# Ledger of designs, part 17: peptides against a protein of PDB entry 5FRP

Target 1, 225 residues: chain A of PDB entry 5FRP
Amino acid sequence: VEWTESIPQIIATREDISKELNQALAKTFIDSDPRVRRTSVMIFNKVPVTEIWKNITNKAIYTSLLHLAREKHKEVRELCINTMAKFYSNSLNEIERTYQNKEIWEIIDTIPSTLYNLYYINDLNINEQVDSVIFEYLLPFEPDNDKRVHRLLTVLSHFDKKAFTSFFAFNARQIKISFAISKYIDFSKFLNNQESMSSSQGPIVMNKYNQTLQWLASGLSDSTK

## One batch from the design tools (peptide; aimed at target 1 R173)

Design b2_p13_7_s1 (made by RFdiffusion4, then SolubleMPNN; from b2_p13_7, 6 letters changed)
Fold by OpenDDE base, seed 4:
Structure b2_p13_7_s1 (fold): chain B 225 residues (1-225), chain A 13 residues (1-13)
Amino acid sequence: as target 1 above (225 residues)
Amino acid sequence: SNNIIDVIEELEK
């Protein structure tokens, strides 16, 4: 009987401790020191997704995580973008949607939109990173067609208008890139053939080759910047 | 930083 009576108190105490921890953690995401913010983001990488969902109940933490995607500090931003994308994917795979976690899911479900909206910053480095995380985490390769479609629909279901626009633009760009690469290969093959290169088409193909390369290169960021 | 580590450890349990 005494043990039973102590259980609520223990639970309450744990809840209080958890609340305090959550409050403390929430503050770290907005700390002036980028190192602190970085460390905070790393929690989402180091802790299993199931444990995060269980123990991090303050929605402000998740919101703050998403805000860091637009962080001025490059390292923190990059980490955040990767982290949230991965976290989103893991959550979809491992976390059941319940009434109790609905509020958190409402935030997490905005991650795709948050990421796609980063394209509007018009930063090549950010664009490249977003491209990467989309392929790696957001819309990963899935051999099962039903699962793939379901994932896609899930991702799109919470898009805002801007995200949709970015999504379509992204896909269009990918198609163009694919086409350009194909042409690059064709042109390269042509130019590597001495007979073909010596033909009247040689100079024309060379020009097209160069144009293709320039176009492809224009989409790449300078790694030194 | 130390506080964050503690939080991580707590979450990993």
Scores: peptide ipSAE 0.053, ipTM 0.736, DockQ to the pose 0.014
OpenDDE base, seeds 1, 2, 3, 5: peptide ipSAE 0.051, 0.032, 0.039, 0.025; ipTM 0.736, 0.706, 0.707, 0.672

Design b2_p13_7_s2 (made by RFdiffusion4, then SolubleMPNN; from b2_p13_7, 7 letters changed)
Fold by OpenDDE base, seed 4:
Structure b2_p13_7_s2 (fold): chain B 225 residues (1-225), chain A 13 residues (1-13)
Amino acid sequence: as target 1 above (225 residues)
Amino acid sequence: SNNIIDDIEKLEK
């Protein structure tokens, strides 16, 4: 653990870390101790993306990072999901595609697919996290239309079939959520009006209000679990 | 869940 914790500093301060170090680092991602795995993932958070690309040359490290998205250990998994999404975004923004880094990009370009495929696990906590990282890192708000489209196309360009399916399902769900929220607001306004509430439609709207809330709530995980 | 949304849409018509 201590050794792994020192790696970010080494990467940040030194160029061209040895092949042996890369190999050793690769092993930490599959270490039996979740603390070691966690620390390994944190390297990608603590070190600037440009330095990561320069110094981490073993593709197995990147592959292993992506694999941890399905880690059984919740904390490691959650960290990994956030980390890889952020790393993807940062890479797109800061790393030029060259012949030399092509092999790494081939792995990094699968991050969106990797994330969208997590929806098939059918875990609400995972779903929520994936939703979050999509909005934050994969498809962040971008005021420039061309940039938004370019990002979108980049994200989709490496999707497998399952990821595409998840993508469409995600979008459909978001539309439904938006609609439900809109209706929730409308119903709330109605119910907050005494005259409206006293009308014959009052009970009906109240029922729909409750149903809407239940539907919205059903999509949320229990934070206590 | 989908049926609820559909019901809401029907209510608006």
Scores: peptide ipSAE 0.019, ipTM 0.628, DockQ to the pose 0.103
OpenDDE base, seeds 1, 2, 3, 5: peptide ipSAE 0.018, 0.016, 0.018, 0.017; ipTM 0.618, 0.601, 0.618, 0.597; seeds 1, 2, 3 fail the geometry check

Design b2_p13_7_s3 (made by RFdiffusion4, then SolubleMPNN; from b2_p13_7, 7 letters changed)
Fold by OpenDDE base, seed 2:
Structure b2_p13_7_s3 (fold): chain B 225 residues (1-225), chain A 13 residues (1-13)
Amino acid sequence: as target 1 above (225 residues)
Amino acid sequence: SNNIYDVIKELEK
């Protein structure tokens, strides 16, 4: 653990990391101790993306990072999911595709598919996290249409079949959520009007309001767990 | 259902 904690500083201070160091780092991602794995993932959060691409040349490290998205240890998994999504976004923004880094890009380009495939685990906590990283890192808000389309095409270009299905499901669900929110707003306005509440529709709308809230909440994980 | 997994299953039918 102590050794791994020193890696960010080493990467930041050295122009080139030895092959031996890369190999040693690769081993930390598959270490039996979750603390070691966690520390390894944190390297990707502490070191600038440009420095990572420059100094971490062992493709096994990147592959191992992606594999941690499905690991059993919750904290490490959650950290990994956020880290890999952010790393993907930063890479798209800051790293040029070259012949030399082609093999690494082949791995990094699978990150969106890897994330969308996590929906198949059918875990509400994971689902919520994946939703978050999609909005924040994979397909962030972009007012420029050309950039938005280009980003979308880039993300989709490496999808497997399951990822595509998840993508369509995600979008379909968002439409439903949007509709539900609109109804929630309408019902809220109605319920806040005294005259409306005193009408025959009062109890009916209240029930619909409650149902809408329950439906919206059901898509969220239990924050206490 | 607001569960994305259920939506996926619907699309796979």
Scores: peptide ipSAE 0.597, ipTM 0.955, DockQ to the pose 0.842
OpenDDE base, seeds 1, 3, 4, 5: peptide ipSAE 0.594, 0.595, 0.593, 0.594; ipTM 0.954, 0.954, 0.954, 0.954

Design b2_p13_7_s4 (made by RFdiffusion4, then SolubleMPNN; from b2_p13_7, 8 letters changed)
Fold by OpenDDE base, seed 2:
Structure b2_p13_7_s4 (fold): chain B 225 residues (1-225), chain A 13 residues (1-13)
Amino acid sequence: as target 1 above (225 residues)
Amino acid sequence: NNNIIDVIKELES
């Protein structure tokens, strides 16, 4: 653990990391101790993306990072999901595609597919996290239409069949959520009007309001878990 | 509910 914790500083200060160090680092990602794995993932958060690409040349490290998205240890998994999504976004923004880094890009380009496939685990906590990283890192708000389309095409270009399906499902679900929120607002306005509440429709709208709230809440993970 | 897995199943059916 202590050795791994020193790696970010080494990467930040050295222009060339030895092959041996890369090999040693690769082993930490598959270490039996979750603390070691966590520390390894944190390297990607503590070191600038440009320095990671420059110094981490062992493709096994990147492959192992992606595999941790499905690991059993909750804390490590959650950290990994956020880390790989952010790393993907930063890489798209800051790293040029060259002949030398082609093999690494082949792995990094699969991150969106890896994330969208996590929906099939059928875990509300994971679902919520994937939703979050999609909005924050994979497909963030972009007012420029050309940039937005280009980003979308880049994200989709390496999808497998399951990822495509989950992508369409995600979008369909978002539309439904948007509609539900709209109804929630309408019902809220109605219920806050004294005249409306005194009408025959008052109790009916109250029930619909409660149902809408329940529906919206059902998509959220239990914060106590 | 609004579970995404249900939406996925609908698309796959």
Scores: peptide ipSAE 0.439, ipTM 0.927, DockQ to the pose 0.850
OpenDDE base, seeds 1, 3, 4, 5: peptide ipSAE 0.414, 0.416, 0.425, 0.412; ipTM 0.921, 0.921, 0.924, 0.921

Design b2_p13_8 (made by RFdiffusion4)
Pose (drawn by RFdiffusion4):
Structure b2_p13_8 (pose): chain A 225 residues (1-225), chain P 13 residues (1-13)
Amino acid sequence: as target 1 above (225 residues)
Amino acid sequence: LEIPEIFKQQLES
């Protein structure tokens, strides 16, 4: 851990080495101890994306980084998901493509598909995290009308069938959710004024709204929240 | 075609 903690500054201060470092981090990314794996992925977080793209070039680093996204260990997996997504965003907003660096890009480009494939594991926390992460770094809410799409296609550019089916299923659920929140408000407004304390639908509508709110809460990690 | 179980359950419901 002590050794792994020093790399970001070294990489940030010297290009003298890209050989031994690439040789070492590969082992450091698959070590038995999760602390070192965390401290390893923290590199992609602490040192700027450009210096990563310049200094570390070994194929195994990126594959291990993405590989850990499916890991049992939680603290590593979450930081991994967040990191490789923020990295994917920054790895397009700063670094162009040439004839030599494309060799590794086929990994950076399979990041969204890998991210979308996490939904298939069916974990509430992970689904929530991927949800949070995608709209934070991948498909941002800014800044304009045209580029969102221009990049949206680049995100969609490297998908497997699963990534598409899940990409669309996430969208198919959006309408049904909208049809829920809209009725949720249409039912929640029932308390604006006295419509039926026990009149028209008092004994029935309360237990439609009260039971309907559970449907939206069934997908969240903490439904009681 | 495959669809996540959680999503499938929510669509069925």

Design b2_p13_8_s1 (made by RFdiffusion4, then SolubleMPNN; from b2_p13_8, 8 letters changed)
Fold by OpenDDE base, seed 3:
Structure b2_p13_8_s1 (fold): chain B 225 residues (1-225), chain A 13 residues (1-13)
Amino acid sequence: as target 1 above (225 residues)
Amino acid sequence: DIIPKLIKEFLEK
């Protein structure tokens, strides 16, 4: 009987400890010291996604994580962008949607939109990083068509108008880049053949090759219009 | 739990 009476106290203590930890972490995410903010973000990289969802229940922490994507401190921002993209992907793969975690999912589901909206900052480094995390985490290569489509629809389902615009611009750019790379390869093969270079087509192909290279170079630097 | 330990370790660094 005595051990049964201790159970409510233990549960209450655990709730208090959990609450205290969540409150402390919420403060560290908004700390004035970028090192403290960085350390806070690193928790999401070091702790398994299932444990994060279980123990981090304060929605303000997740909101603060998303806000750090626009952090002035470069290192913290870059870490945050990678972290939130990876966390999104891991959550989709490992976390079931339940009534209890609905409020957290509502925040996590905005990660793709948050990332695509970073293109409007018009910063080349940010754009490159966003491109990278999209390919690695948001829309990774998936050979299964049904899984690929499902992931795509999941990502798009929470887009705002600005995110859609960025998405279309990104895809248009990727198609063009892919096409340009294909042409570059063809041109390179042509140029490596001396017989082809000595033909009347040689100068024409060389010109197209140079134009393609210039376009690729500019496109890698192109702000998403 | 792994989280309290990790948080402590991170905050003490």
Scores: peptide ipSAE 0.051, ipTM 0.757, DockQ to the pose 0.014
OpenDDE base, seeds 1, 2, 4, 5: peptide ipSAE 0.029, 0.022, 0.049, 0.028; ipTM 0.700, 0.651, 0.758, 0.693

Design b2_p13_8_s2 (made by RFdiffusion4, then SolubleMPNN; from b2_p13_8, 6 letters changed)
Fold by OpenDDE base, seed 5:
Structure b2_p13_8_s2 (fold): chain B 225 residues (1-225), chain A 13 residues (1-13)
Amino acid sequence: as target 1 above (225 residues)
Amino acid sequence: EEIPELIKEFLEK
């Protein structure tokens, strides 16, 4: 009987601790010190996704995490972008959608849109990072077609108009790059073959090779600026 | 600086 009477107090204490923790964490995400913000983001990297969802119930924390993707402090921003992308992927894989976590999912489901919207900053470093996290976390390689399509639809389901525009632009760019790289490889092989170089096609291939290189260089230079 | 570490420790328990 006495033990049962202590359970509400323990639950209340745990709730209080959880509440205090959430309140403290919410403050750290918006702290003026970039180090504090960085450390706050690192929690999402170091703690298992299941434990994050269980213990971090304050929506403001998740909103603040997403906001840090536009942080002026480079290190914090970069960390945040990686963290939120990874967290999104892990959440999709490990967290069931329930009534209780619906409100958090509403925020987490905006991560893809948030990331794709970073392309509008027109920062090459940011673009490269977004490209990287999209490949690694948002739209990873998936050999199963059904899973791949499901993931894609999930990612797209919460896009705003800007994110869609960026998505299509990105995909178009990637297709072009991939095609150009493939051609570059083919041209390189051709150029390494002396018999092919002496052929009537040699100058034509060389011209195409140069055009491809220029395009790649411009694209890479646009990616390096 | 102590708060984030405490939070981490708490969440890892």
Scores: peptide ipSAE 0.068, ipTM 0.788, DockQ to the pose 0.014
OpenDDE base, seeds 1, 2, 3, 4: peptide ipSAE 0.023, 0.020, 0.043, 0.025; ipTM 0.622, 0.610, 0.743, 0.627; seeds 2, 3 fail the geometry check

Design b2_p13_8_s3 (made by RFdiffusion4, then SolubleMPNN; from b2_p13_8, 8 letters changed)
Fold by OpenDDE base, seed 5:
Structure b2_p13_8_s3 (fold): chain B 225 residues (1-225), chain A 13 residues (1-13)
Amino acid sequence: as target 1 above (225 residues)
Amino acid sequence: EEIPKLIQEFLEQ
C-alpha cells in the first residue's frame, strides 16, 4: 500500500524537474551570449529526434529555435538554419502525429515557411544556405513519386503568402541555373576543342561562355564574406 | 506579388 502512494509523488517530482529544465532551457535560446544560444541549438543536433520530442515539451523552445534563423550573429544563424531544417526532416521521418504532440507539430510545420521567408532578407550567404538545406532536408531527392508528392504537399501545407512567392521564384531560378550550367558545360567542351576554337564560331562561343559564367557568378555569394 | 529582390534581380538577368 505504501509503494502506491509514492508513485504519484515520484511522477509529480519528475514532471516538476522536467518543467524546470524546460523553462531553464527556454531561457538559454534568448540568452545575450551567442555561445549560450549556439550550445542550445546544438542540443537539437546531438540528441536523437525521438528524445527531443519526448523531453522538450515547452513550446517556447521550438518557437525560439525558429526565431534564431533571423539572428544577427552569423555563426548562430547558420547553425540554426541547418539545425531546424534537419530537425524538420528527421521529425517527418521518425515522429508520429498524435494528440499530445499537436502543439509542437504546429510549430515544426512552419519551418519550411520560416526558411523560405529568409529569401526576403536579400543576403547572398543566407540564400545559398537556404538553397542547400532545401535540397538536403526539406525536399530531398526521392525516387518514389508518391513519397515525393506527399513530402512536397506537407512542406507547402503551412506556407504563408510570402513563402509561396519565394517558392515559385526559387523554382524559376533553379530552372534558369540548371539551364545555364548545361550551357556552361557545352561551352567548356567546345572551348577545350582546338579545332572548334579555331573556327569562326570560336569567338562567339567564348563571348557566350563569359556571359554565362558572369551570370552564374552573380547569383553566388562572395566566398570572401 | 512581392518577390524577394535578389531572386527578382537574378531572374531579370
Scores: peptide ipSAE 0.037, ipTM 0.622, DockQ to the pose 0.902
OpenDDE base, seeds 1, 2, 3, 4: peptide ipSAE 0.030, 0.037, 0.035, 0.034; ipTM 0.439, 0.626, 0.620, 0.463

Design b2_p13_8_s4 (made by RFdiffusion4, then SolubleMPNN; from b2_p13_8, 9 letters changed)
Fold by OpenDDE base, seed 1:
Structure b2_p13_8_s4 (fold): chain B 225 residues (1-225), chain A 13 residues (1-13)
Amino acid sequence: as target 1 above (225 residues)
Amino acid sequence: DVIPELIQKFLDE
């Protein structure tokens, strides 16, 4: 009979520890020291997604994680953007949607919208990072059409109006980039042919080549900034 | 500062 009385206390103690941990973590995400915030974000990178979902039950932590994507500290922001995108992807792959985790999923499902909204900051470094995480984590290459469509629909289903606008703009840009790359290749081939370069079209193609190259380069962030 | 210690403990679990 004595062991039965100890079980509730152990469960209660574990719940208390879990609660305290969640409360402590919630504070660290909003700490004034960027190093503390960075360490908080790193939890989501170092701990398996299944363990995160199991142990982090305070909604405020997830909300705070998403907010860090717009923080002023560059290093923390960049880490957060990568972390939240990866966490989103891992969650989709490994975490089942249940009644118990519904409220957390409601937050996690906003990650794509949160990321696409970063394009409105109009920062080239942020744009490149968002581009990268979209291809790596949000909309990765998937040869299976059904899976690809399902992922796309999942991502889009929680978009706000701004995210949709950004999404369309992004895709339009990608099409333009693809077209520019194809032109670049064609121009390069033309210019590598001596006969073609000596033709009346040579100077014209050279000019177009340079324009295309400049356009492509302008879309890249300055690695020095 | 109890918070970093708690974070580390969480990471070690």
Scores: peptide ipSAE 0.040, ipTM 0.729, DockQ to the pose 0.014
OpenDDE base, seeds 2, 3, 4, 5: peptide ipSAE 0.023, 0.037, 0.005, 0.025; ipTM 0.592, 0.735, 0.380, 0.672; seed 2 fails the geometry check

## One batch from the design tools (peptide; aimed at target 1 Y119 N122 F170)

Design b2_p14_1 (made by RFdiffusion4)
Pose (drawn by RFdiffusion4):
Structure b2_p14_1 (pose): chain A 225 residues (1-225), chain P 14 residues (1-14)
Amino acid sequence: as target 1 above (225 residues)
Amino acid sequence: SLNIFPSSLIKEAL
């Protein structure tokens, strides 16, 4: 851990080495101890994306980084998901493509598909995290009308069939959810004024709204929240 | 079976 903690500054201060470091971090990314794996992925977080792209070039680093996204260990997996997504975003907003660096891009480009494939594991927390992460770094809410799409295609550019089916299923659910929140408000407004304390639908509508709110809460990690 | 929910939007709406 002590050794792994020092790399970001070294990489940030010296290009003298990209050989031994690439040789070592590869082992550091698959170590038995999760602390070192975390401290390893923290590199992609602490040191700027450009210096990563310049200094570390070994194929195994990126594959291990993305590989850990499916790990049992939670603290590593979450930081991994967040990191490789923010990295994917920054790894397009700063670094162009040439004839030589494309060799590793096929990994940076399979990041969204890998991210979308996490939904298939069916974990509430992970689904929530990928949900939060995608709209934070991948498909941002800014800044304009045209580029969102221009990049949306680049994000969609490297998908497997699963990534597409899940990309679309996420969208198919959106309408059903909208049809829910809209009725949720249409049912929640029932308390704007006295419509039916026990009249028209008092004994029935309360238990439609009260039971309907559970449907939206069934997909969240903490439904009681 | 696959269960996908836009959880952030749901949390916002709630």

Design b2_p14_1_s1 (made by RFdiffusion4, then SolubleMPNN; from b2_p14_1, 7 letters changed)
Fold by OpenDDE base, seed 1:
Structure b2_p14_1_s1 (fold): chain B 225 residues (1-225), chain A 14 residues (1-14)
Amino acid sequence: as target 1 above (225 residues)
Amino acid sequence: ELFITPNTLIKKFL
């Protein structure tokens, strides 16, 4: 009887400890020291997604994680972008939607919008990173049509207006890049032919080649920055 | 004020 009476107290104590831990963790995400913020983000990389969902119940932690995508500190921001994209993908694959975790899912479901909205910063490094995480984690290549469509619809279903605009712009850019690459190849083949290069069209094609190359290069980030 | 360091948090979480 006494043992049974102690169980609620133990559960309450553990819950209190869990709550305190969550509250303390939430504070670390907004710490002024970027090293602290970095370490906090790393929790999501070191701990299995199932354990994260089980033990991190304070929604403020997830909200704060998403805010770090716009972090001023480059390293923390870059880490956060990769982390949140991966976490989103893992969550979709491993975490069931329940009534109990609904509020957390409402936050997690905004990750795609959060990422697509980073394109509006107009930073080439950020754009490159977002491109990478989209193809790696958000919209990975899936040969199964039904799974691919379902994932796409899931991602898009929570888009805000800006994210949709960004999404369409991204897709339009891909088509344009593909076309430019095709032209680059065609021009390269033409210029590699001695007879063609010596023709009256040679200089014209060379100019188009250079323009195409410059256009393609302008869309690439400077790895030195 | 339990200064829970991030490292302590990670250790308790793992």
Scores: peptide ipSAE 0.019, ipTM 0.518, DockQ to the pose 0.017
OpenDDE base, seeds 2, 3, 4, 5: peptide ipSAE 0.011, 0.009, 0.008, 0.008; ipTM 0.437, 0.422, 0.497, 0.493

Design b2_p14_1_s2 (made by RFdiffusion4, then SolubleMPNN; from b2_p14_1, 6 letters changed)
Fold by OpenDDE base, seed 3:
Structure b2_p14_1_s2 (fold): chain B 225 residues (1-225), chain A 14 residues (1-14)
Amino acid sequence: as target 1 above (225 residues)
Amino acid sequence: ELFITPNTLIKKAL
C-alpha cells in the first residue's frame, strides 16, 4: 500500500519511469489486498492524464485497470468504473493520437465497450453506475452538434457486438423510462384533483399509478446494499 | 448541469 501510494509522486517527479517500476506497478493491480488495488486505481485519479500517458507505458497496467471493472470487491469495482470512464474522457480531450501511443489507445478505446458490457452482469447497482458514467464521461451533454456527433462516433467506433446490443437496449430503456415517468406525472396530476379522485376513474388511476411506481422502483438499486 | 439519469430522477421523485 505505501509503495503504491508513493507512485503518484514518482510519476510527477520522474520523466522516465523505469521499465521495472512499470512492471511493479502492474502487479499492484492484481494484488490480493483490495487496498492495494484501490490505491493503484487512485493513481489514475491523482495524476494528470498527460503525465499518466507519458510515464505509464506498460500496457498491462491499462489492461489490468479495465479488468478491475469486474472486480468482486464492490468499492474497488465502483472506483474503477468511475476512474476508467473519467480517464477515457480526459484522454479524448487531452491526448493526441500518435504512432508512439497507438498501442495504449487501442486499449483505452475499449473502455466504452468494457463499460457497456457490464450491463450483462444484470446487477442494478452496476447498471446505475454505468448509466451515470455514460452521461457524465462517455456521452456528456454537448450543445455543439458536431462535437456531440463526433464524440458519439468515437465511442461507437470501437464497440464490440455486445456493446452495440447493450447500447441499443440502453436507449430503448431510456424511452420506456421516459414514458413511465410521463405517465407517473399524469396519474399524479389526476389524483391530485379532488374531483378526479372522487370519480369512478379514481381507483383505476390509483391502481395504474401504483403499477407505474412499482415498475419504476424495480429498476432502481437499493442504496442500502 | 448534472444529467439527471432516469434513475436519479426516480430516486429524487420517490
Scores: peptide ipSAE 0.009, ipTM 0.479, DockQ to the pose 0.167
OpenDDE base, seeds 1, 2, 4, 5: peptide ipSAE 0.006, 0.007, 0.008, 0.009; ipTM 0.470, 0.495, 0.498, 0.466

Design b2_p14_1_s3 (made by RFdiffusion4, then SolubleMPNN; from b2_p14_1, 5 letters changed)
Fold by OpenDDE base, seed 3:
Structure b2_p14_1_s3 (fold): chain B 225 residues (1-225), chain A 14 residues (1-14)
Amino acid sequence: as target 1 above (225 residues)
Amino acid sequence: ELFIFPNTLIKKAL
């Protein structure tokens, strides 16, 4: 643990991280102690993305990071999911694709698939986290249409079949939820008007309101996304 | 169109 905690400082101070250090760091990601694994993941949060790409050259480290997204230890898993999503986004924004870093990019480009595949675990906590990181890091709001489309195409370009299926299911659900929320708001406005509520439509709208609310509640609790 | 509201945000808003 103490050794791993010193790594960010070493990376910051040394331009040439030895192969030996990379090999040692790779071992920490698969350590039996979750504290060691946690500390290892934190390196990606403490060190700027440009310095990570420069100094972490062992592809096994990146592969191991992705594997931690499915580990049993909740805290490490959650940290890993957030870290890898953020790292993906930062890499897209700050790291150029070169011949030298191609092998690392091949791994990093699988992060979106790795994340979307987590929906198949059918864990509500994982699903909620994946929902969050998708909109925070993978597909953030972008007002520029060309940039938004480019990001979307980049994310999709390396999807496996399962990730595509998950993506389409997620989007279809979001459309339905959006529609339901819109109706919920409309019904709420109607019911908040005393004249409207006392009308012949009052009971009908109340029933639709309740049905919409029930659907929204059930949909939010659905583990399948 | 890409939606900007994940289910988690919707859940918090309800």
Scores: peptide ipSAE 0.016, ipTM 0.567, DockQ to the pose 0.216
OpenDDE base, seeds 1, 2, 4, 5: peptide ipSAE 0.013, 0.009, 0.010, 0.007; ipTM 0.572, 0.484, 0.485, 0.479; seeds 1, 5 fail the geometry check

Design b2_p14_1_s4 (made by RFdiffusion4, then SolubleMPNN; from b2_p14_1, 5 letters changed)
Fold by OpenDDE base, seed 2:
Structure b2_p14_1_s4 (fold): chain B 225 residues (1-225), chain A 14 residues (1-14)
Amino acid sequence: as target 1 above (225 residues)
Amino acid sequence: ELKIFPNTLIKKAL
């Protein structure tokens, strides 16, 4: 743990990390101690993306990072998912594609597919986290249409078949949620009107309101779990 | 199988 904690400072101060250091770092991502794995992931959060690309040249480190998205340890997994999504976004924004970094880009370009494939685990907490990182890092709000389209095409260009299926399901869910929220608002307005509540439709709308709330709530993760 | 969708019950509720 202590050794791994020193790595961010070493990367920040040295222009060239030795092959030996890269090999040692690669081992920390597969360490049996979750604390070591966590500390290793944190390197990607503490070190600027440009310095990571410059100094971390061992492909195994990037591959191992992506594998931690399915880590058994919840805290490490959650940290990894956020870290890889952010790292992907930062890399797209700040790192030029060159001949020298091509092999690393081949790994990094799989991050979106890796994330969308997490929906197949069918875990509500994982789903919520993946939703969050999609909106924050993968497909952030971009008012420029050309930039937005280019980003979307970049994200989709390395999808496997399962990731595409997940992507379409994700989008379809958004439409349904939007519709449900719209109906919730309509029902709420109706129920807040005394004349409407006293009408024959009052009980019917109350039932629909409750069903809509139940549906919306069922799609949310339990924050206590 | 992707279970991203909450149950289709929204069609009955809405």
Scores: peptide ipSAE 0.055, ipTM 0.767, DockQ to the pose 0.175
OpenDDE base, seeds 1, 3, 4, 5: peptide ipSAE 0.052, 0.054, 0.054, 0.051; ipTM 0.767, 0.767, 0.767, 0.765

